# Designs tried in a protein design run: peptides against a protein of PDB entry 3NZW. Part 65

Target 1, 212 residues: chain A of PDB entry 3NZW
Amino acid sequence: TTTLAFRFQGGIIVAVDSRATAGNWVASQTVKKVIEINPFLLGTMAGGAADCQFWETWLGSQCRLHELREKERISVAAASKILSNLVYQYKGAGLSMGTMICGYTRKEGPTIYYVDSDGTRLKGDIFCVGSGQTFAYGVLDSNYKWDLSVEDALYLGKRSILAAAHRDAYSGGSVNLYHVTEDGWIYHGNHDVGELFWKVKEEEGSFNNVIG
Target 2, 222 residues: chain B of PDB entry 3NZW
Amino acid sequence: QFNPYGDNGGTILGIAGEDFAVLAGDTRNITDYSINSRYEPKVFDCGDNIVMSANGFAADGDALVKRFKNSVKWYHFDHNDKKLSINSAARNIQHLLYGKRFFPYYVHTIIAGLDEDGKGAVYSFDPVGSYEREQCRAGGAAASLIMPFLDNQVNFKNQYEPGTNGKVKKPLKYLSVEEVIKLVRDSFTSATERHIQVGDGLEILIVTKDGVRKEFYELKRD

## One batch from the design tools (peptide; made by RFdiffusion4, then SolubleMPNN)

Design b2_p14_4_s2 (from b2_p14_4, 7 letters changed)
Fold by OpenDDE base, seed 1:
Structure b2_p14_4_s2 (fold): chain B 212 residues (1-212), chain C 222 residues (1-222), chain A 14 residues (1-14)
Amino acid sequence: as target 1 above (212 residues)
Amino acid sequence: as target 2 above (222 residues)
Amino acid sequence: EKTYVERLMEYLNS
């Protein structure tokens, strides 16, 4: 798995691969590793698919309950805290989760929290999470700047996941791409790695390690 | 060391068409190298036009299916006989599976039916309840033999339009029920030849707007 | 060759 999220002047970019594996077996190439909690809040999944899918869906329910009770959308901080508190209760039980909670509230602006099953909760501007995270960081860190245009930021997110998909055997399938703004998240499509790779290679003149 | 799990073998396969879905399974039940039964159906009509199979450890599979069937009954009771949608069924099954997260059902679960738009739907689950809607999925002993075949024949992976130098993929299209059944039969026939835990019989449940139809085919009995 | 159960357990951890 490779997931990433980063803040920039235009909001948040979230990009993830779609491969699931069981050992050496590719279980799926089409897993949705972004959970749309509400129109303004996204969760990403890395680690145990069931753990992430179940608890982030549960989180969505908790967030909705908050809205009903408080008549206000839950903050990204609070949403991520709910999840972190939950996984902390299960600490030692064997949950495997590396998640990012990404969203926009009027109070917080664009916000990203990293939450994992070890109980770590971090607010930050840039996170890559998963077995391919280091590959993604290599591309992302090399090209990131706060002042990226939306177009460039979207491409950078997509490109970083592509790099990870190329080098990490446990990542691949497709890139799912999101842009989060004050108006909510916007889905920017599913990009098959098989097609995207060649397109990027041709346009950039990159991936010269591959002849073809 | 305590090992509460067994493996009863078998293989299941789901394929979604445009306005139908198919869930198929062999009827062989084994333990180790011994055939327990040559006809033990593992694909079930659960009502509300939902078919289900939980393949792996049969005791767990049967338990899960029973629980789901009960869930359907309770759903009707609580919601004035409202039909349980396939997506809601999938969510329910997730909860059933994840409820035993720390002592999982050792099964690969697949359900098939029609979505609310009348389109074929197949949902697959891991043992602890992660699920995905897919066009096709193989599960069980010979899943590794069949799934690549389905990738190629249902989703047309690695197929390109002739004369395009591999630049244009074969377009996705729905398969007819006849084509799907043929594909299923070929899959199981092939799997039976190469896997000792697959064989004896093939049951195919076809879900359409008109209900669930069953077909049976003989497989190799060696 | 991995048993079915072993493969299932691997899936649990992905």
Scores: peptide ipSAE 0.152, ipTM 0.819, DockQ to the pose 0.361; fails the geometry check
Fold by OpenDDE base, seed 2:
Structure b2_p14_4_s2 (fold): chain B 212 residues (1-212), chain C 222 residues (1-222), chain A 14 residues (1-14)
Amino acid sequence: as target 1 above (212 residues)
Amino acid sequence: as target 2 above (222 residues)
Amino acid sequence: EKTYVERLMEYLNS
C-alpha cells in the first residue's frame, strides 16, 4: 500500500493506490483505500484491510453522532482523536492500521492527522503511509512546494503514487485522487497504473529503467 | 501444536452480470487427502435473493452462514419484513466476521445478489471482514488458478482490439447468463484437473429478479 | 507451499 496526503496553498491532496495483497498473491487491484466520512472529511487506509475498513467506517458513525449531538461538524482533531483513542485501547492486540484523517473545518482549515495502531497521532502537512511510502516521499519531497497550483499538486500526488507503484511490489492497481478544499473533497478519478505509467513515461521522458 | 482450524478444501466463484449474479461452488469436502463427501453443498440461498458461501474450514463456514440466515430473519422481525439489500447484507456479514477478529472464521466468504438498481452484485470478504464489491471473485483452494482466468474472461484484462497495436483495450461489456455459466463450468473443470481439493460436483446458484435458480453439473471424481 | 491457514493469516494483514 501507498497512501499520501499533503497540504498546500490550495488545500489538501490525497492520493492512494488500490492494491491488496496476501503474501505474494495480489488479492485485489481495485480496493478503495479512501473512506469518505463526510463531504469535508476523508480517511485513508494502510495495513490490515479489515482493521482499517471496519474502524474507519465505525469512525464515520461516531462523526455523524457528533454532528447530531453537537449540531456542528466534528473537527479533524476530534475525529482523529476518536480513532486514536480506539486503537490505543487495542494496543498490543494486533491491530494493523496506518491512517490519515484529512479534512476541512471552519475552525481548523485544511488539516491532516496521521493515526496508527501503535497509538501515534501526529498533525502535519505531509505524510506518506504504507510499504511504498519511501518511494512516494522520494518524488513528493523532491517536488513539493506550498505554492503549487492545484493542477500541479494533483499531478504530484498522482505521480508520487505512481512511483511507489512502480517500485513497491505491494502497491499498484490504480491511483485514486482527491482534492480537499473549504467546499469539501473533490474526487479526481481513478487512474490505472498501467496506462498512467506509459503516459507519464512518454510525456516526462522518465522511468528510463524501463525500455518500453 | 494446537490448531483449532481445519481445511475442507473446495472452491467457490461469484460473477455478476448486468441483471443477474451467480455464485458457484464445488461439492467436494475433504480433510487432508481424504474425501469426506462428494456432495456437500456449500452455496446457500439465504433469502431476500441473497446467496452466500463461506469456503475454507467448513465448521466455521456453516456457523457463519447460519448466523447470517438468522440475521436475515431478525432483520425482517425488526423492520416489518423489509427486504435486506445486498449492500446491507455485506455490512452485516462484515460485523459477523469482525466480531471474531481475534479468533476468526477461517473462511473466504462470497455473497451474490442484485443491488437496489437491479444490477448483479458480488461481494467478497476476507476472514476478518474486509469486503469489496466486484464483478467476479474466486475463493478457496483453486482461487489462484481461477482468478487470473476471470481477469481475462470477465474483465478482459490484457485483451486489445485487433489492429490497434495494443493501444485500444477490449471494451468492457456484461456477459449473458449463458456466457457466465460457460465460464463457471470451464473454471471448475480446469480447476478440478489441477487441484486435488476440487471436484465431484458443481452447484451454481443464479440470482435474478425472479428468484434463485440452481444448476448442478458433474465434475471429475478422481 | 503455504497451508490454507498460513494464507489466511497473510490475508488478515492485506
Scores: peptide ipSAE 0.163, ipTM 0.835, DockQ to the pose 0.339; fails the geometry check
Fold by OpenDDE base, seed 3:
Structure b2_p14_4_s2 (fold): chain B 212 residues (1-212), chain C 222 residues (1-222), chain A 14 residues (1-14)
Amino acid sequence: as target 1 above (212 residues)
Amino acid sequence: as target 2 above (222 residues)
Amino acid sequence: EKTYVERLMEYLNS
């Protein structure tokens, strides 16, 4: 798995691969590793698919309850804290979760929290999470700027996941791409790695370790 | 050491068509190298045009299916006999599976039916409730043998239009029920040849708007 | 070769 999220002047980019594995077995190439918690919040999944899918869906319910009770959208901080508190209750039980909770509220602005099953909760500007995270960081860190255009930011997210898909055997399938603004998340499509790789290679002159 | 799990073998396969879905399973039940039964159905009509199979440890599979059937019943009680949609069924099954997250059902679960638009739907689950809607899925002992075949024949993976030098992929299209049945039969006959835990009989449940139809075919009994 | 159960366990951890 490779997931990433980063803040920039235009909000948040979230990009993830779609491969699921069971050991050496590719279980799926089409897993949705972004969980749409609600129209304003995204969760990413790395680690146990069921753990992330179940609890982030549960989180959505908790966020909805908050909004019903408080008549206000839940903050990203609060949403991530709910999840963090939950996983902390299961600490030692064997949950496997590396998640990012991403949203944009008027109060907070664009906000990303990293939450994992070890009990870590971090707010930050850039996170890559999963077995391919280091590969994604390599590309992302090299090209990241706060002042990226939305187009460039989307491309950077996509390109970073592609790099990870290329080098990490546990990542691949496709890139699912999201842009998060104050108005909510916008889905920017599913990009098959097989096609994307050759396109990027041709356009950039990159991936020269592969002969086309 | 405490080991409550067994492996009863078998294989299941789901394929979604345009306006139908198929869920098939062999009828062999084994323990180790011993055949317990040559006809132990593992694909079930659960009502509301939902068919279900949970393949792996049969005791867990049976328990899960029974729980789901009960869930369907209660759904009707609580919602004035409203039909349970396939997507809601999938969510329910997730909760059933994840409810035993720390003592899982050792099964690979597949359900099939029609979505709310009347399109064929197949959902597959891992043992703890991660689920995904797919066009096809194989589960069980011979899943590793069948799934690549399904990738090629249902999703047309690695197939290209002739004369395009591999530049144009074969377009996706729905298969007819007859085509799907052929694929299912070929899958299981092939799997039976190469896997000792697959054989004896093939039961296919076909879900259409008209209900669930069952077909049975003999497999090798070796 | 991995047993079916072993494969299932790998699946739930991915």
Scores: peptide ipSAE 0.172, ipTM 0.834, DockQ to the pose 0.352; fails the geometry check
Fold by OpenDDE base, seed 4:
Structure b2_p14_4_s2 (fold): chain B 212 residues (1-212), chain C 222 residues (1-222), chain A 14 residues (1-14)
Amino acid sequence: as target 1 above (212 residues)
Amino acid sequence: as target 2 above (222 residues)
Amino acid sequence: EKTYVERLMEYLNS
């Protein structure tokens, strides 16, 4: 798995691969590793698919309850804290979760929290999470600027996942791409890694380790 | 070391069409290298036009299916006999599976039916409740033999339009029920040849707007 | 090639 999220002048970019594996077996190439918690919040999945899918869906319900009770959208901080508190109750039980909670509220602006099953909760501007995270960081960190255009930011997110898909055997399939703004998240499509690789190679003149 | 799980073998396969869905399974039940039964159905009509199979450890599979059938029953009680939608069924099954997160059902679960728009739907689950809607999925002993075939023949992976030098992918299209049945039969006959835990019989449940139809075919009995 | 059981065990312990 490779997931990433980063803040920039235009909001948040979220990009993830879609491969699921069981050992050497590719269980799926089409896993949805972004959970659309609500129109304004995204959760990413790394680690155990069931743990992330179950609890982030549960989180969506908790966020909705908050909105009903408080007559206001939940903050990203509060949403991530709910999840963090939940996983902390299971600390040591064997949950496997590496998740990012991403959203944009008026009070917070674009916000990313990293939450994992070890009890860590971190606010930050850039996170890559998963077995391919170091490959993604290599590209993302090298090209990241706060002042990226939306177009460039989307490409950078996509390109970083592609790098990880290229080098990490546990990552691949496709890139699912999101842009989070003050009006909510916008889905920017599913990009098959096979097609994307050759496109990028041709346009950039990159990936010269591969002949073709 | 005590092992609470068994493995009863078998293979299941789901394929969604445009206005139908198919869920198929062989009827062989084994333990180790011994055939327990040559006809033990593992694909079930659960009501509300939903068919289900949980393949792996049969005791766990049967328990899960029974629990789901009970869920359907109670859903009707609580909601004035409202039909349970396939997506709601999938969510319910997730909760059934994840409820045993720390002592999982040792099964690969697939359900099939029609979505609320009347389109064929197949949902597959891991042992602890992660699920995804897909056009096709193989599960069980010979899943690794069948799934690549389905990738190629249902989703047309690695197929390109002739004369395009591999630049244009074969377009996705729905398969007819007849085409799907052919693929299912070819899948299981092939799997039977190469996997000892697959064989004896093939039961296919076809879900349409008119209900669930069952077909049976003999497989190799070696 | 891994059996279903083997794959499951690997998945659960990943």
Scores: peptide ipSAE 0.165, ipTM 0.818, DockQ to the pose 0.525

Design b2_p14_4_s3 (from b2_p14_4, 6 letters changed)
Fold by OpenDDE base, seed 1:
Structure b2_p14_4_s3 (fold): chain B 212 residues (1-212), chain C 222 residues (1-222), chain A 14 residues (1-14)
Amino acid sequence: as target 1 above (212 residues)
Amino acid sequence: as target 2 above (222 residues)
Amino acid sequence: EKTYVQRLMEFLKS
């Protein structure tokens, strides 16, 4: 898996691959590793697919309950805290989760929290999570700046996942791309790596390690 | 050493069409190298036009299917005989599976039916409840033999339009029920030849708006 | 032979 999220002047970019594996077996090429919790809040999944899918869906329910009770959307901080508290209760039980909770509230603005099954909860501007995270960081860090245009930011997110898909055997399939703004998240499509790779290679003149 | 799981072999396969879905399974049940039964159905009509199979350790599979059937029953009681949608069924099954997260059902679960728009739907689950809607999925002993074939023949992976120099992918299209059945039969006959835990019989459940139909075909009995 | 735990782990998606 490779997931990433970063803040920039235009909000948040979230990009993820779609490959799931069971050992050396490619279990799926079409996994949705972004859970749309509400129109303003996203969760990403890395680690155990079931753990992430189950608990982030559960998180969605908790977030909805918050809205019903408090008559206000839950903050990204609070949502991420709910999840972190939950996984902390299961510490040592063997959950495997590397998640990012990304969203926008009027109070917080665009916000990203990293939450993992070790109990770590971090607020930050840039995270890459998964077996391919280092590959993604290599591209993302090299090209990131706060003042990216929305178009450039979207491309950078997509491009970073592509790099990881190329180098990480456990990442691939397609890139799912999101842009989070004050108005909520916008889905920017599913980009098959098989097609995207060649397109990017041609347009950039990159990936010269591949002949063809 | 504590080993609570058995492995009863077998293979299952789901394919979604445009207005139908198919869930198929062989009828062989084995333990180690011994055939326990040559006809032990593992694909079940669970009501509400939902078919289900949980392949792997048969004791776990049977338990899971029974629990789901019971869930359907109670859903009707609690919601004025409302039909359980396939997506809701999938969510329910996730909870059944994840409820045993720390002592999982040792099964690969597939359900098939029609979504609320009348489109074919196949959902597959890992042992602890991760699930995805897919056009096709193979599970069980010979899944590794069949799934790549399905990738190629259902989703047309690695197929390109002739004369395009590999630049234009073969377009996705729905397969007819006849085409799907042929594909299923070819999958299982092939798997039977190469896997000792697959064989004897093939039972196919076809879900349409008119209900669930069953077909049976003989497989190699070695 | 693989233990049941090993088999189980190989069956879980990640």
Scores: peptide ipSAE 0.375, ipTM 0.817, DockQ to the pose 0.199
Fold by OpenDDE base, seed 4:
Structure b2_p14_4_s3 (fold): chain B 212 residues (1-212), chain C 222 residues (1-222), chain A 14 residues (1-14)
Amino acid sequence: as target 1 above (212 residues)
Amino acid sequence: as target 2 above (222 residues)
Amino acid sequence: EKTYVQRLMEFLKS
């Protein structure tokens, strides 16, 4: 898996691959590693697919309950804390989760929290999470600027996942791309890695380690 | 050493069409290298036009299917005999599986039916409840032999339009029920040739708006 | 040869 999220002047970019594996077996090339919690809040999944899918869906329910009780959308801080508190209760039990909670509230603006099954909860501007995270960081860190245009930011997110898909055997399939703004998240499509790779190679003159 | 699981072999396969879905399974049940039964059905009509199979350790599979059938029953009691939708069924099964997260059911679960728009639907689950809606999925002993074939023949992976120099993918399209049945039969006959845990019989459940139909075909009995 | 538990663990999607 390779997931990433970063803040920039235009909000948040979230990009993830879609490959799931069971050992050396490619279990799926089409896994949805972004959970749309509500129109303003996203969760990403890395680690155990069931753990992430189950508990982030549960998180969605908790967030909805918050809205019903408090008559206000839950903050990204509070949403991520709910998940963090939950996994902490299971500390040592063997959950495998590396997740980012990304969203927008009026009080916080665009916000990203990293939450993992070890009990770590971090607020930050840039995270790459998964077996391919270092490959993604290599591209993302090299090109990241706060002042990126929305178009450039979307491309950078997509391109970083592509780099990871190229080098990490456990990442691939497609890139699912999101842009989070003050009006909520916007889905920017599913980009098959096979097609995307050749497109990028041609347009950039990159990936010269591959002949074709 | 604590070894609570068995492996009863077998293989299952789901394919969704436009207005139908198919869930098929062989009828061989084995332990180690011994055939326990040549006809032990593992694909079940669970009501509400939902068919289900949980393949792997048969004891776990049977338990899971029974629990799901019970869930359907109680859903009717609690909601004035409302039909359980396939997506809701999938969510329910996730909870059944994840409820045993730390002592999982040793099964690969597939359900098939029609979604609320009348389109064919197949959902597959890992042992602890990760699930995904797909056009096709193979599970069980010979899944690794069949799934690549389905990628190619259902989802047309690695197929391109002739004369385009590989630049235009073969377009996705729904398959007819007849074509799907052919693919299922070819899948299982092929799997039977190369896997000792697959064979004897093939039972296919076809879900349409008119209900569930069953078909049976003989497989190699060696 | 892998135990059934080991195979189960490998069967989990990640």
Scores: peptide ipSAE 0.382, ipTM 0.825, DockQ to the pose 0.209; fails the geometry check
Fold by OpenDDE base, seed 3:
Structure b2_p14_4_s3 (fold): chain B 212 residues (1-212), chain C 222 residues (1-222), chain A 14 residues (1-14)
Amino acid sequence: as target 1 above (212 residues)
Amino acid sequence: as target 2 above (222 residues)
Amino acid sequence: EKTYVQRLMEFLKS
């Protein structure tokens, strides 16, 4: 798995691959590793697919309950804390989760929290999570700027996941791309790695380790 | 050492068509190298046009299916006999599976039916409840033999239009029920040839708007 | 031979 999220002047970019594995077996090439918690919050999944899918869906329910009770959208901080508290209760039980909770509230602005099953909860501007995270960081860190245009930011997210898909055997399939603004998340499509790779290679003159 | 799980072998396969879905399974039940039964159905009509199979440890599979059937019953009780949608069924099954997250059902679960638009739907689950809607899925002992075949023949992976120098992929299209049945039969006959835990009989449940139909075919009994 | 846990883990998607 490779997931990433980063803040920039235009909000948040979230990009993820779609490969699921069970050992050496490619279980799926079409996993949705972004869980749409609600129209304003995204969760990413790395680690155990069931753990992330189940608990982030559960998180969505908790967030909805918050909104019903408080008549206000839940903050990203609070949403991530709910998840963090939950996984902490299961600490040592064997949950496997590396998640990012991404949203944009008026109070907080664009906000990203990293939450994992070890009990870590971090707020930050840039996170890459998964077995391919270091590959994604390599591209992302090299090209990241706060002042990226939305278009450039989307491309950077997509390109970073592509790099990870290329080098990480456990990442691949496609890139799912999201842009998060104050108005909510916007899905920017599913990009098959097989096609995307050659397109990017041609346009950039990159990936020269591969002969076309 | 504590070892609560067995492995009863077998293989299951789901394929979604445009207005139908198929869930098939062999009828062989084994333990180690011994055939317990040559006809032990593992694909079930659960009502509301939902068919289900949980392949792996049969005791767990049976338990899960029974629990789901019971869930369907209670859903009707609680919601004035409302039909359980396939997507809701999938969510329910996730909860059943994940409810035993720390002592999982040792099964690969597949359900098939029609979505709310009348389109064929197949959902597959890992042992702890991760699930996806897919066009096709193989599970069980011979899944590794069948799944690549399905990738190629259902999703047309690695197929290109002739004369395009590999630049144009074969377009996706729905298969007819007859085509799907052929693929299922070929899958299981082939799997039976190469896997000792697959054989004896093939039971296919076909879900359409008119209900669930069953077909049975003999497989090799070796 | 694989333990049941090992076999189980091979079924879990990650």
Scores: peptide ipSAE 0.380, ipTM 0.829, DockQ to the pose 0.199
Fold by OpenDDE base, seed 2:
Structure b2_p14_4_s3 (fold): chain B 212 residues (1-212), chain C 222 residues (1-222), chain A 14 residues (1-14)
Amino acid sequence: as target 1 above (212 residues)
Amino acid sequence: as target 2 above (222 residues)
Amino acid sequence: EKTYVQRLMEFLKS
């Protein structure tokens, strides 16, 4: 898996691959590794698919309950804390989760929290999470600027996942791309890695380790 | 060494069509190299036009299916005989599986039916409840033999339009029930040839708006 | 020979 999220002048970019594996077996190429919790809040999934899918769905329910009780959307801080508290209760039990909670609230603005099954909860501007995270960081860190245009930011997110898909055997399938703004998240499509690779290679003159 | 799980072999396969879905399984039940039964059905009609199979350790599979059937029953009691939708069934099964997260059911679960728009639906589960809606899925002993075939023949992977120099993919289209049945039969006959844990018989449950139909075909018995 | 845990882990999606 490779997931990433970063803040920039235009909000948040979230990009993830879609491959699931079981050992050397490619279990799926079409896994949805982003959960849409509400129109302003996303969760990403890395690690055990069931752990992430189950508990982030559960988190969605908790967030909705918060809205019903408090008559306002839950903050990104609070949402991520709920998840963090949950996984901390299971510390040592063997959960495998590397998640990012990304969203926008009036109070916080665009916000990203990293939460993992070790109990770590971090607020930050840039995170790559998963087996391919270092490959994604290689591209992302090399090209990241706060002042990126929305177009360039979207491309950078997509391109970083593509790099990880290329080098990490456990990442691939497609890139799912999101842009989060004050108006909520916008889905920017599913981009098949096979097609995307050749397109990017041709347009950039990159990936010269592959002759074609 | 502590080993609470058995392995009863077998293989299951689900394919969703436009307005139908199929879930198929062989009827061989084995332990190690011994055939326990040549006809032990593992694909079940669970009501509400939902068919289910949980393949792997049969004791766990049977337990899971029984629990789900009971869940369907109670759903009707609690909601005035409302039909359980396939997506709700999938969520319910996730909870059944994840409820045993730390001592999982040793099974690959597939369900098939129609979604609320009348479209064919197949959901597959890992042992602890990760699930995905897919057009097709193979599970069990010969899944690794069948799934690539389905990639090619259901989703037309690696197929291109002639004369396009590989630039235009073969367009996706729904398969007819007859075409799907052919693929299922070819899948299982091929799997039977190459895997000792697959064989004897093939039972196919076909879900349409008119209900669940069953078909049976003989497989090699060697 | 693989333990039951090892076998189980091979079936879990990640």
Scores: peptide ipSAE 0.389, ipTM 0.832, DockQ to the pose 0.186

